# Peptides against a protein of PDB entry 4CIC, part 69

Target 1, 148 residues: chain A of PDB entry 4CIC
Amino acid sequence: KVSTKGHYGVQAMFDLAQHFGEGPVSLKSIAERQGLSEPYLEQLIAVLRKAGLVKSVRGAQGGYILAREPRDIKVGDIIRVLEGPIAPVESVSQDDPEHSLKFDFSVTKSVWEKVKKSIEEVLDSITLADMLKDAEEAQMAQGYMYYI
Target 2, 147 residues: chain B of PDB entry 4CIC
Amino acid sequence: KVSTKGHYGVQAMFDLAQHFGEGPVSLKSIAERQGLSEPYLEQLIAVLRKAGLVKSVRGAQGGYILAREPRDIKVGDIIRVLEGPIAPVESVSQDDPEHSLKFDFSVTKSVWEKVKKSIEEVLDSITLADMLKDAEEAQMAQGYMYY

## One batch from the design tools (peptide; aimed at target 1 E83)

Design b2_p27_7 (made by RFdiffusion4)
Pose (drawn by RFdiffusion4):
Structure b2_p27_7 (pose): chain A 133 residues (1-84, 100-148), chain B 132 residues (1-84, 100-147), chain P 27 residues (1-27)
Amino acid sequence: KVSTKGHYGVQAMFDLAQHFGEGPVSLKSIAERQGLSEPYLEQLIAVLRKAGLVKSVRGAQGGYILAREPRDIKVGDIIRVLEGSLKFDFSVTKSVWEKVKKSIEEVLDSITLADMLKDAEEAQMAQGYMYYI
Amino acid sequence: KVSTKGHYGVQAMFDLAQHFGEGPVSLKSIAERQGLSEPYLEQLIAVLRKAGLVKSVRGAQGGYILAREPRDIKVGDIIRVLEGSLKFDFSVTKSVWEKVKKSIEEVLDSITLADMLKDAEEAQMAQGYMYY
Amino acid sequence: SAKALLEDEGPAITIAPGEDELLAKAS
């Protein structure tokens, strides 16, 4: 199961990545395109801003823009920002979960927002039918 | 975060794997060795039994034993047993989560109870210091 | 605070979900 925060955090950062070249966008516009609740987004952006992943701009087309280029933002970075008598007895079971954790970390660190932008272009495109191989 | 059911399901199955050659063990003994609540374990075992992963034996010193050899039980098998207008718009974000899901499935399918038994031996051993 | 709220939501991923289905099976 993916948490609401992980899903919405990545969605919102990806929406900003899709508008990076064009410039700042309002939070309302992000919420509208992504189907997110504005109050929740406001809170999410506040953390991402403190983390240096997004920045606010005061322009007419003010609003929010990525603070780092998409190629320099791993999905794992976003997730890391959002997340927060004695005796030793080794647990092999816990070691299995550590291996699960490591593999997740590897996947999320292997994908950047730029990679997601490239995938978005390829997957949602249109073309003449003869070119589908 | 790992659910209580995944953690306890795997713990209990591994305890049975550690006792497979010796024979049946009581649920109380599993709960004691693994620090588990007996009521929760009983519910858990009932599902594992229905799935053919464990079997009850009448015996005298009877109890429960794995229904398949440890080498034939993947950790992923255990997890799978315990788990249970319109328009299309592709979500690249969801595709990321699908990749995460795939990698987890791959890790859990690559580890059997036999692998865990081998790891348990190697990690919890004692030996002359010169061999480290 | 916004950060505290996200911390309360815990980890991004939960492994082995669906405890209700397990209790249903155990019925």

Design b2_p27_7_s1 (made by RFdiffusion4, then SolubleMPNN; from b2_p27_7, 18 letters changed)
Fold by OpenDDE base, seed 1:
Structure b2_p27_7_s1 (fold): chain B 148 residues (1-148), chain C 147 residues (1-147), chain A 27 residues (1-27)
Amino acid sequence: as target 1 above (148 residues)
Amino acid sequence: as target 2 above (147 residues)
Amino acid sequence: SAEEAFKKEGESLLLAPGTEAFERKAE
């Protein structure tokens, strides 16, 4: 499960991708379009900025832009920045010594590693540019349905 | 992320698979081997039994057995029983109306659907029999390293 | 209770441990 943080982070980054080349976008405008709270978005953007996926532009037309072209940002990059490494199983925190998974059976671990790899492959195969293309295709399909 | 429930459920089912054909296994013995609390295992087994993945055997040699052969139980089946449908994103609980994801943008949804599909494909491709085989291969490899 | 812990653990597959901390700061 991608966290709400990861989900909204991808949405915010996608919004910035849709406006890429149009100049800086305000957090308010992103929040309004994506249905996010502005304070929550500020936190997300702060993390994304620190990771170098977003840039802040200062001035009267200030706001945020993607730090890279949409084609150079994978969904996997966004998720890793916001959530850290993709872990398919919660590491049972070492802190409950009584539930020491004595038998971290190599076999069950291997199942989860396969799941992890599969998730990573999917998320690393999708760029913001791919998402833009999918959005355009969806809009075109809807437009054709209204003209029939 | 597979929940602890899903993780331990797979472990418990795998333990039962390792003993498949040997007769009923006690919850105590599973708990001891898998490092699970017996009360937690009782809850897991109750769910798995209700779903028809495990059978209870009564009597002096009572316990639990797999309801099907290891080859007929996918990891995905275990996970679906314990956790429900594989969801790659938390459904933002509809209960906070203010955070109505108004724009469940079809595009972001499609990303998560792709992730879901990928997870399902992996989990549905692995049976308890595959896990048994992997365990045997691992033991053989370790045995060869000691000789 | 062990039962309540069992119910809570089942809800989210890929929950990154950080989500709860992030939601609590937005409240």
Scores: peptide ipSAE 0.033, ipTM 0.788, DockQ to the pose 0.082; fails the geometry check
OpenDDE base, seeds 2, 3, 4, 5: peptide ipSAE 0.033, 0.027, 0.031, 0.032; ipTM 0.795, 0.785, 0.790, 0.795; seeds 2, 3, 4, 5 fail the geometry check

Design b2_p27_7_s2 (made by RFdiffusion4, then SolubleMPNN; from b2_p27_7, 15 letters changed)
Fold by OpenDDE base, seed 5:
Structure b2_p27_7_s2 (fold): chain B 148 residues (1-148), chain C 147 residues (1-147), chain A 27 residues (1-27)
Amino acid sequence: as target 1 above (148 residues)
Amino acid sequence: as target 2 above (147 residues)
Amino acid sequence: SAEEAFRKEGEAITLADGTEALEKKAE
């Protein structure tokens, strides 16, 4: 499950990807296009900027841009920045040596680890460039339905 | 996202699978073994029973059993019963029909649908019988470390 | 109440939150 934060974060990053190469985009413009509140978007962008996925440009045409090309940003990278590790691998705190030997082989834990791994693999397989391509293909398909 | 409900539901169902064929198990016994509160387990079992995954047995040795063999119960079945459809993102309420015509080809929606599908495939690939086998293999591996 | 706990726990927790919540209950 992706949080609302993760969902809107991917949406905002995708908007920036659509405008990649066109120069800086204002937060207001992104918020309007994506149906997000500007204050919420400011919080998301602040986190994404701190992580180095987004750059701020200052000036009269100031705003935000992707810090990397869309092909170099995975959906998994965005989610990890916003939500943290897709389930932290419990760092087995090495510190308590005595109780650490209970290999709590929770078979149930292994199920969730498999789910986690599957999610990570999917999210790491999708770049913003892949999303752009999918959007183009969908627009082309819609265009064809109006001509039939 | 598996809720605590989903997690504990799978744990309770796994306990019932471990005792499958031994007769009815009391809720108290399951709660004690799985570290669950009995009142919480009662609610879980009520949902699972209503869905036909668990049966109640009445009598002096009354309790609960799996309604099907462990091989015939997927983890995905348990999760769907307890949590409903595996929704990767909160369903944007379909209820506003007028704005619904925007073929909101949200490429973002397609990403989450791929995630959903992947989760479903994993959860539907694991049965309670597979979990039992994994538990046995783990016990055997631990036994070999002591020798 | 156990019912309120059950209702709150029925809210879709992120797999990350669910694992963290389990980790926090195991502590």
Scores: peptide ipSAE 0.026, ipTM 0.773, DockQ to the pose 0.093; fails the geometry check
OpenDDE base, seeds 1, 2, 3, 4: peptide ipSAE 0.023, 0.024, 0.023, 0.023; ipTM 0.758, 0.765, 0.759, 0.759; seeds 1, 2, 3, 4 fail the geometry check

Design b2_p27_8_s1 (made by RFdiffusion4, then SolubleMPNN; its pose is not in this set)
Fold by OpenDDE base, seed 4:
Formats: structure tokens, C-alpha cells, sequence
Structure b2_p27_8_s1 (fold): chain B 148 residues (1-148), chain C 147 residues (1-147), chain A 27 residues (1-27)
């Protein structure tokens, strides 16, 4: 389950990718276009900036830009920064010391490791550039439906 | 997120697979072997039974059995029964009508749909029979380390 | 406030996509 944080983080990064090369984008404009609260977006951008995926530009036309080209930012990189390592299960560190039988069921653990690996492979196969291309293709397809 | 429910549900189903053909297993014995509370296991088994993955056997030697052979039960089937459809993103159906701008960002949605599909493919590729085989192989490997 | 609860819900590391699968990180 992608958290709201991961979901909105990918949306914010995609918005910055759509404006890549046009200069700095204000948090307000990203928030408005993506349907995000500005305070929430500030928190996301702070994390993404600290991880070196986003740069802050100062001045009257200041704001944020991608720190790298859209082709050099994977969706997996965004998720790892926002959510941490793609960890398939919360350790139910239930502090219930009696039932903390870490039945390290090696076999059930292996199922979840396979799921984790599969998610990582998918998210690492998608760049912001791939998302831009998919958006352009979708817009062209909609444009053709209005002209028919 | 595989909830605790999905995780323990797979463990309980795997325990039933290990005893497949030996007759009914008591919930108490499953709970003890899998480190689960019996009341929690009762809730899981009730859902799995209603979905037709588990059968209840009545009598003095009553309990539960798999409703099908281990090879005919996918991990994906267990997860779908316990968690419902593998949804990559909770639709924040926040009833906040104003910010319910379902910006159905088709592009970001497509990313999560790809992840969903990948998870489903993995979980549908693993049967309880595959898990039994993996357990046997792991036991053999441990046995070779002790000699 | 509902807004604070919303922000707290948003600030909870919601279900890491990968809180899927019971793997305790090795300590």
C-alpha cells in the first residue's frame, strides 16, 4: 500500500518534471495543480530536497526544480526517500513480550521478499521521463477523441 | 500493506497445508505452532472458511482442513480473501467534499496499477505446495549443516 | 482540529507500499 506520502510525493515530483527546464516552480503552484495542501507539500519537498532529488532556487522567481533530469529519477528513488527502504512488512514489534515469538517462518518471509523485490523492480523501471511520455500519449489520445 | 491479517492468514493456511492428508487440525494446535492467539486465528479461519479455502470437520477429532489441495491454493487467493483486492493506494475517500478533487492523475494511477499487477503476479505464482517444497528444501539444507 | 488530524494522518508514514509482507528488518 503506497502511503499518501509516497503517492503525493510522486505527484509533486511529476509536476516538477512537467516544468523541467522552465525554471523554478512555486510550492503554491504545485499544490494548486496537484490538489495538495501547501503545508503538506512543504514537508514532502523538504525531505526530497534533503535527499538531493529537488533543489531550492532563491529570489523573486524562486521555488523548486528537479535536482536531476527526469530520466535520472526513478519512481523507486522517490519512494525510498519518502517511505524509506521498501520493507514488505512492518515488524509487528508488538511489545507483547509473551507473543513476540518471532516465528521467523523463513518460508512465509521468502514470499514477502519476492513481493518486495517485484515492487522494487517495477518502481525502478519507471522514470519521471517515462511518466512524461505517458502523459503526452494520453493527451494525444484525448485530442483525437475531440476531433472525431 | 500485507496486514498482520494477511501475514498470519498465510501462516495459518501453510500450517494446514503441512498437515494436509493427516486429517483435521485443531485451532489450538495451529495457534501454538504459528505463535498466534487462538481468538485471532478463529477470526481468520472464519473468513477463510466462508471463502471456501478451509473446511470445518465436526466431531471429537474435529478441526479444520484445507478445502482444496495445496497446489490449488495460491498465496494471492488467501490475500484476496483476507485483505480484499490488492489496492496499491488507498483511495483517500476522505469525505471532505471540497478536497475530494479526485485528481485522477491517470499517469500516477498507472504507476500504482503496474505495481498492483506485479504484486498479483507474484502472489498468484506461489501456491501452498510451492511453500511446502521450499520448507522441505530449507530443512534439508539445515540438516546438512549439522552433519 | 480536523486539519491537524488530517496532517497527522498524512504525516504518519502511511503503509509503506512495502509494509505489505511481515519482514522484520534484521536489527
Amino acid sequence: as target 1 above (148 residues)
Amino acid sequence: as target 2 above (147 residues)
Amino acid sequence: SKEKEYLERLSKPDLNYIELAGLEPDP
Scores: peptide ipSAE 0.112, ipTM 0.786, DockQ to the pose 0.087; fails the geometry check
OpenDDE base, seeds 1, 2, 3, 5: peptide ipSAE 0.097, 0.099, 0.057, 0.092; ipTM 0.778, 0.789, 0.776, 0.784; seeds 1, 2, 3, 5 fail the geometry check

Design b2_p27_8_s2 (made by RFdiffusion4, then SolubleMPNN; its pose is not in this set)
Fold by OpenDDE base, seed 4:
Structure b2_p27_8_s2 (fold): chain B 148 residues (1-148), chain C 147 residues (1-147), chain A 27 residues (1-27)
Amino acid sequence: as target 1 above (148 residues)
Amino acid sequence: as target 2 above (147 residues)
Amino acid sequence: PLKEKYLEEMSKPDLNYIELPGLEEEP
């Protein structure tokens, strides 16, 4: 499962991408549109801001904006910031040095490393701009279903 | 993270693959070789047996064997049996029908569906026979480092 | 102790992408 943190982090970043160029978006407005609790979103945004994916704008019309264009932010970048490196298996390797289990452990580990690499490749192939395009295409497809 | 259940399930199935053709393997011997608790392994084996990936052999030399050849068991088959379908996101979708969030939900969902598909493709591309081959190659490589 | 463990669990880069269902802790 994608962690709740990763899922909601991608949703929040996608909301900011939809409003890119319109100015700062309030946390309240993101929370309302994405079905997130405002306190939870504040924690996510703090992490994303510290990583340089989001900027805070101060003032009466203050809020948050993407720090880069949607095309320059991969889903993989968001996930690495929120969840760190994709670790497929917590390497149980540290605690029990004694068992000669090193070899069987290595083969099983290689399976999960292949899975990790595949996930990273997928998430690094998707930008916020790709998500915006997919959203626009889906909206057009729904619009056509109402006109038929 | 791969669940402990998936990780240890693959280890237990790999141990049975290493002994394929040698006859039944005891749960105790698998547990000792794989660093698993015997009670935990018993639960895993019960699920794998019910799914038809493992057979129980009764008698004085009783134990467990693979129900199919190592080449006919994918890692994906083991994971699906132990953990069910790879669900990338628990669809929070059931509880709040009212919010117009359907559209944003669909785009974000598509990202996770792509991840799911990628994981399934990888796990379905690896058999227990492939793992046996990788183990043999790694053992040979270690042997050459000692000479 | 519980709050620190929760913060540690939340601070671990839990790429729980693959929650393979059923982390039953070993008893």
Scores: peptide ipSAE 0.060, ipTM 0.780, DockQ to the pose 0.100; fails the geometry check
OpenDDE base, seeds 1, 2, 3, 5: peptide ipSAE 0.025, 0.026, 0.030, 0.025; ipTM 0.759, 0.764, 0.756, 0.769; seeds 1, 2, 3, 5 fail the geometry check

Design b2_p27_8_s3 (made by RFdiffusion4, then SolubleMPNN; its pose is not in this set)
Fold by OpenDDE base, seed 2:
Structure b2_p27_8_s3 (fold): chain B 148 residues (1-148), chain C 147 residues (1-147), chain A 27 residues (1-27)
Amino acid sequence: as target 1 above (148 residues)
Amino acid sequence: as target 2 above (147 residues)
Amino acid sequence: PLEKKYLEEMSKPDLDYILLPELEEEP
């Protein structure tokens, strides 16, 4: 499962990308547009802020902005921040020399590692800028269907 | 998360692949080798059998076998059987014409669809025969480190 | 209720592949 956290985190970051350059966006406005609870969004934004993907702006027009340009934020970066490092299977501790490195070659483990790698490659290939472009293309396609 | 079900299902199917051609394997022996509870394995095998990936053999040497050759079983086939069809997002019902097909173009949805497609491609690229080959190669590599 | 349904739909097995569950140690 893309955790609800990962899904909503990408959704919130995408909303911030759509408003990039327009100034700070309130959590309330993001929550309303994205169909998220404001308290849940506060938790997500706190994590994203701590990771340096989001900045808080104080003042009368206070809110949040992307800390980087949309082209410099991969979906993979968002997911890694929210879900943590996809833990490499902890290599068992080096320290006991006599316990022969039973390369616990789980062939099944290698399958899941291949899946993991593939997911990472996909998520690292998609930026918030790519998502913005896809949204623009979709809006144009909808606009043309109403004129035909 | 590969569900525990998907993980253990692939593990059980791989055990059956390792014994392919040797005759029926008991659930007890699979459970012991793979570190699975026998009752849990019974549930997995029941699903896999119903899907036609596994066959039950009756008799004194009764047990389970792969229903197909290891090369003809993709990891993706096992996962689809155990987890169900990766449900395409149910297209909302066609029936209300006035509610404009808001192509709920969730750009976020498209990201997850790309991820899904990539996972399917990987899982469909790996057969139980590929897993057997990888196991053999790993055993050979271990054998050479002991010399 | 809508969040729960959306969570249930997103909780369909498909996306379960991304986050490998840590093998819950059987208790």
Scores: peptide ipSAE 0.174, ipTM 0.798, DockQ to the pose 0.159; fails the geometry check
OpenDDE base, seeds 1, 3, 4, 5: peptide ipSAE 0.155, 0.135, 0.168, 0.141; ipTM 0.792, 0.790, 0.792, 0.793; seeds 1, 3, 4, 5 fail the geometry check

Design b2_p27_8_s4 (made by RFdiffusion4, then SolubleMPNN; its pose is not in this set)
Fold by OpenDDE base, seed 4:
Structure b2_p27_8_s4 (fold): chain B 148 residues (1-148), chain C 147 residues (1-147), chain A 27 residues (1-27)
Amino acid sequence: as target 1 above (148 residues)
Amino acid sequence: as target 2 above (147 residues)
Amino acid sequence: KKKEEFLEEQSKPDITAIELPELEPDP
């Protein structure tokens, strides 16, 4: 289950990618387009800005922009900033040293480490530029269905 | 985050795999070996039994066994039974039909569907027999470090 | 209250791209 934070963080970053090169976007306009609350988006953007994925622009036409090109921002980078390291299982550090059959815990842990690695590989294989391309392709496909 | 339910469910099923062919194992003995509460394990085993992954054996030497061979039980099968379908994002069915820019939701949804598929492929590639083999290999490697 | 709880619940960095359901604590 991707947290609401990760999900909406990717949506907000994708909105900024769609407007990349058009100048700064207001939080209000992102919130309206993505169906997000403005206060929630402010919290997400504050974290993303501190991590250097987003820049704040000051002035009458102020707002936010991507700090890098869409091709240089992976979905995995967004998730790591918002969520931290992708951990499939909380290390139940059962500090109960007596009953920790350390060995059985090691085999089950290896299963979850394989899951973690697989998620990281997928999220690191998808950039905001790939998402923009997928959006353009889907928009063209919908356009063709209205002309037939 | 693998839930505590998924994590402990895999541990309990792995314990039953280690004892496969030795007869029925008591819930108490599984709980003691895996560091689980017995009441919690009872709930897990009830779900796994209803799904046909575990069988109950009655009698003085009663308990539980795997319903199938360890090679015929995937980790993915255990997780689907305990957690349901691997859903990377709750479909925020924002039933707000007006502001659902259906399109942006489709692209972000496709990212999570790719994650889902990747997790399913990993968990469906690992059987309880593979876990038994990994345990034997690690036990041998530890044995070689003590000599 | 509900909005603050929702923001607090959303503000917990659920670090894990896969929330598997939390078990109810033993009573």
Scores: peptide ipSAE 0.030, ipTM 0.782, DockQ to the pose 0.099
OpenDDE base, seeds 1, 2, 3, 5: peptide ipSAE 0.032, 0.026, 0.023, 0.028; ipTM 0.780, 0.785, 0.776, 0.785; seeds 1, 3 fail the geometry check

## One batch from the design tools (peptide; aimed at target 2 V2 S3 E83)

Design b2_p28_1 (made by RFdiffusion4)
Pose (drawn by RFdiffusion4):
Structure b2_p28_1 (pose): chain A 133 residues (1-84, 100-148), chain B 132 residues (1-84, 100-147), chain P 28 residues (1-28)
Amino acid sequence: KVSTKGHYGVQAMFDLAQHFGEGPVSLKSIAERQGLSEPYLEQLIAVLRKAGLVKSVRGAQGGYILAREPRDIKVGDIIRVLEGSLKFDFSVTKSVWEKVKKSIEEVLDSITLADMLKDAEEAQMAQGYMYYI
Amino acid sequence: KVSTKGHYGVQAMFDLAQHFGEGPVSLKSIAERQGLSEPYLEQLIAVLRKAGLVKSVRGAQGGYILAREPRDIKVGDIIRVLEGSLKFDFSVTKSVWEKVKKSIEEVLDSITLADMLKDAEEAQMAQGYMYY
Amino acid sequence: EEKAEAKLEELKAIHHRADSFGDTITVT
């Protein structure tokens, strides 16, 4: 199961990545395109801003823009920002979960917002039919 | 975050794997060694039994034992047993989560109870200090 | 045309897998 925070955090950061070259966009526009609740997005952006992942701009087309280029933002970075009598007895079971955790970390660190932009272009494109191989 | 079910399901199955050669053990003994609640364990075992992963034995010193050898039970098998208008718009974000799901499936399918038994021996051993 | 439809079905399958994520593990 993916948390609401993780899903919406990545969705919102990806929407900003899709508008990075064009400039700032409003939070309302992000919520509209992504189907997110504005109050929840406002709270999410506040954390991402404190983390230096997004920045606000005061322009007419003010609003929000990525604070780092998409190629320099791993999906794992976004997730890391949003997340927060004695004896020793080794648990092999816990070691299995550590291996699961490591694999997840590896996948999320292997994908940047730039990679997601490239995938978005390839997957949702259109072309003459003959070119589908 | 790992669910209580996944953690306790794997713990209980591994305890049975540690006692596979010796024979059946009681549910009370599993609960005691693993620090589990007996009621929760009983419910858990019932599903594992229906799935053919564990079997009950009448015996006298009877109890429960694995229904398949440890080498034939993947951790992923245990997890899979315990788990249960319109338009299209591709979500690249969801595709990331699909990749995460695939990697978890791969890790859990690559580890059997036999692998866990071997790891348990190697990690919790004692030996002359010169051999470290 | 059939190859384009197949590509679309492949993309739907990815979303199906992502949405059918199990409950043993909660990510983030």

Design b2_p28_1_s1 (made by RFdiffusion4, then SolubleMPNN; from b2_p28_1, 14 letters changed)
Fold by OpenDDE base, seed 4:
Structure b2_p28_1_s1 (fold): chain B 148 residues (1-148), chain C 147 residues (1-147), chain A 28 residues (1-28)
Amino acid sequence: as target 1 above (148 residues)
Amino acid sequence: as target 2 above (147 residues)
Amino acid sequence: SELAKKKLEELKKIMEKADNMGDYLTIA
């Protein structure tokens, strides 16, 4: 499951990628552009900063920047930081100990491991730079529809 | 997230595949072998039957069988029946209209669509027959460790 | 500080609500 946390984390990181090289971006401006609550974004940014994907810049023109170039940040890196390891099946570990889904069925476990691997491969194949390129192509396609 | 429903549904279908050609299997026997509650399994089987993946056989030796050969049932077919379409992000559509996460951000949506497609391709590449083969290979490997 | 704890709890509630709002990629 990509949680809301993973989804909004990718959006916030993409916003920072769009402003990469322009200097620090305020959390308020990211929140406004991405339709996120500022308090929620503060939490996301704190985690991303601790993981070394984002840097905080102090001062009057302070805010946040990507810690690395957009081409050096995979979507998979963002998701792993925010969600942890991509688990296809949340082991319902905690609350009902008796129905501890001992996913001990080796064959069914192998199916979910294949799904996990596939998701990881997809998310690791997409960088923030790829997302920027896709956004530019989409804008050009929309621009052409207005001129026709 | 493969829900508990999807996971147990695949287990139940796999149990039926292991007994394919042996006749009808009782829900009780499936529940015991797979570590499932019988009431939960009844709900799963009802959905799978309605979708035409399982058949009910009536009589003293009644129970359930696969409606098709194990090679003709993909894991993806089971998941789509139990979970619906594989959606990477459940659009929180209904309850809070204001924070309707209009996943309208086209670029982020495309990322999740790629993930969805990848999951579908994996699950559609695995049949119950493939799972049977994997189980046989695992049993052989364990048997060789005991000798 | 008590204020920091309260902010953390509010943030935890917002995260729980966001998590409960089930935008979980139901990776089927």
Scores: peptide ipSAE 0.072, ipTM 0.696, DockQ to the pose 0.062; fails the geometry check
OpenDDE base, seeds 1, 2, 3, 5: peptide ipSAE 0.059, 0.052, 0.040, 0.042; ipTM 0.692, 0.696, 0.694, 0.699; seeds 1, 2, 3, 5 fail the geometry check

Design b2_p28_1_s2 (made by RFdiffusion4, then SolubleMPNN; from b2_p28_1, 15 letters changed)
Fold by OpenDDE base, seed 1:
Structure b2_p28_1_s2 (fold): chain B 148 residues (1-148), chain C 147 residues (1-147), chain A 28 residues (1-28)
Amino acid sequence: as target 1 above (148 residues)
Amino acid sequence: as target 2 above (147 residues)
Amino acid sequence: SEKKEEKLKKLEEIQKNADNMGDYITIA
């Protein structure tokens, strides 16, 4: 499961990727385009900035940019920053380490590890550049559907 | 992410698979072996029974059995029964369709669909029979470490 | 617009609740 935080984080990063090379983007503009509250986006961007995925640019046209090229940012990198390690099974009680569902059963643990690996492989196979390409292809396909 | 319900459901089904062909297993014995509360297990078994993955056997030695052979039950089948369709992104508000986070962004939706497909493929590739085999191999490996 | 502000507040509340509740999108 990707959290709402992970989902919106990927959306915000994708918005920054769409504007990569065009200069800094304001949080307000990202929030408006992505349907996010500006305060919520500020929290996401703060985490992403701390992780070195986003840079803040100061000035009259200040805002945020990707810290790296879209091809150098995997969806998996974004998710790991926002959610931590991809866990296939969230132990309900992080708070009670004694009642942490010790996935003590080695066999069931192996199942979830396989799921984890599969999710990681998928998310690490998709870059923001891949998402940009997919968006362009989708826009072209929609454009062709209106011209037919 | 698999829920606690999904996790424990797989454990309970695996316990039933380990006893497949030995007759009905009591909920109490499953609960004790798997570290589950009996009331919680009753709820899980009720869902699994309704879905036709488990059968109830009546009598003095009554209990539960797998409704099918372990090879014919995928982990994905268990998860789908307990959690519903594997959704990569649960829209927070199922209740307010107007405020459903319409994954309106086609591209992000595509990412999550790829994740979903990958998880489904993994879970559908693992049967209870595969889990039994893995358990046997693990037990043999532990036995060899003591020699 | 008051409607836009109300929509933003609702979105913020949903997002905050989702984050607090650990509403994990189950990637099964």
Scores: peptide ipSAE 0.073, ipTM 0.781, DockQ to the pose 0.095; fails the geometry check
OpenDDE base, seeds 2, 3, 4, 5: peptide ipSAE 0.042, 0.034, 0.072, 0.064; ipTM 0.779, 0.770, 0.784, 0.783; seeds 2, 3, 4, 5 fail the geometry check

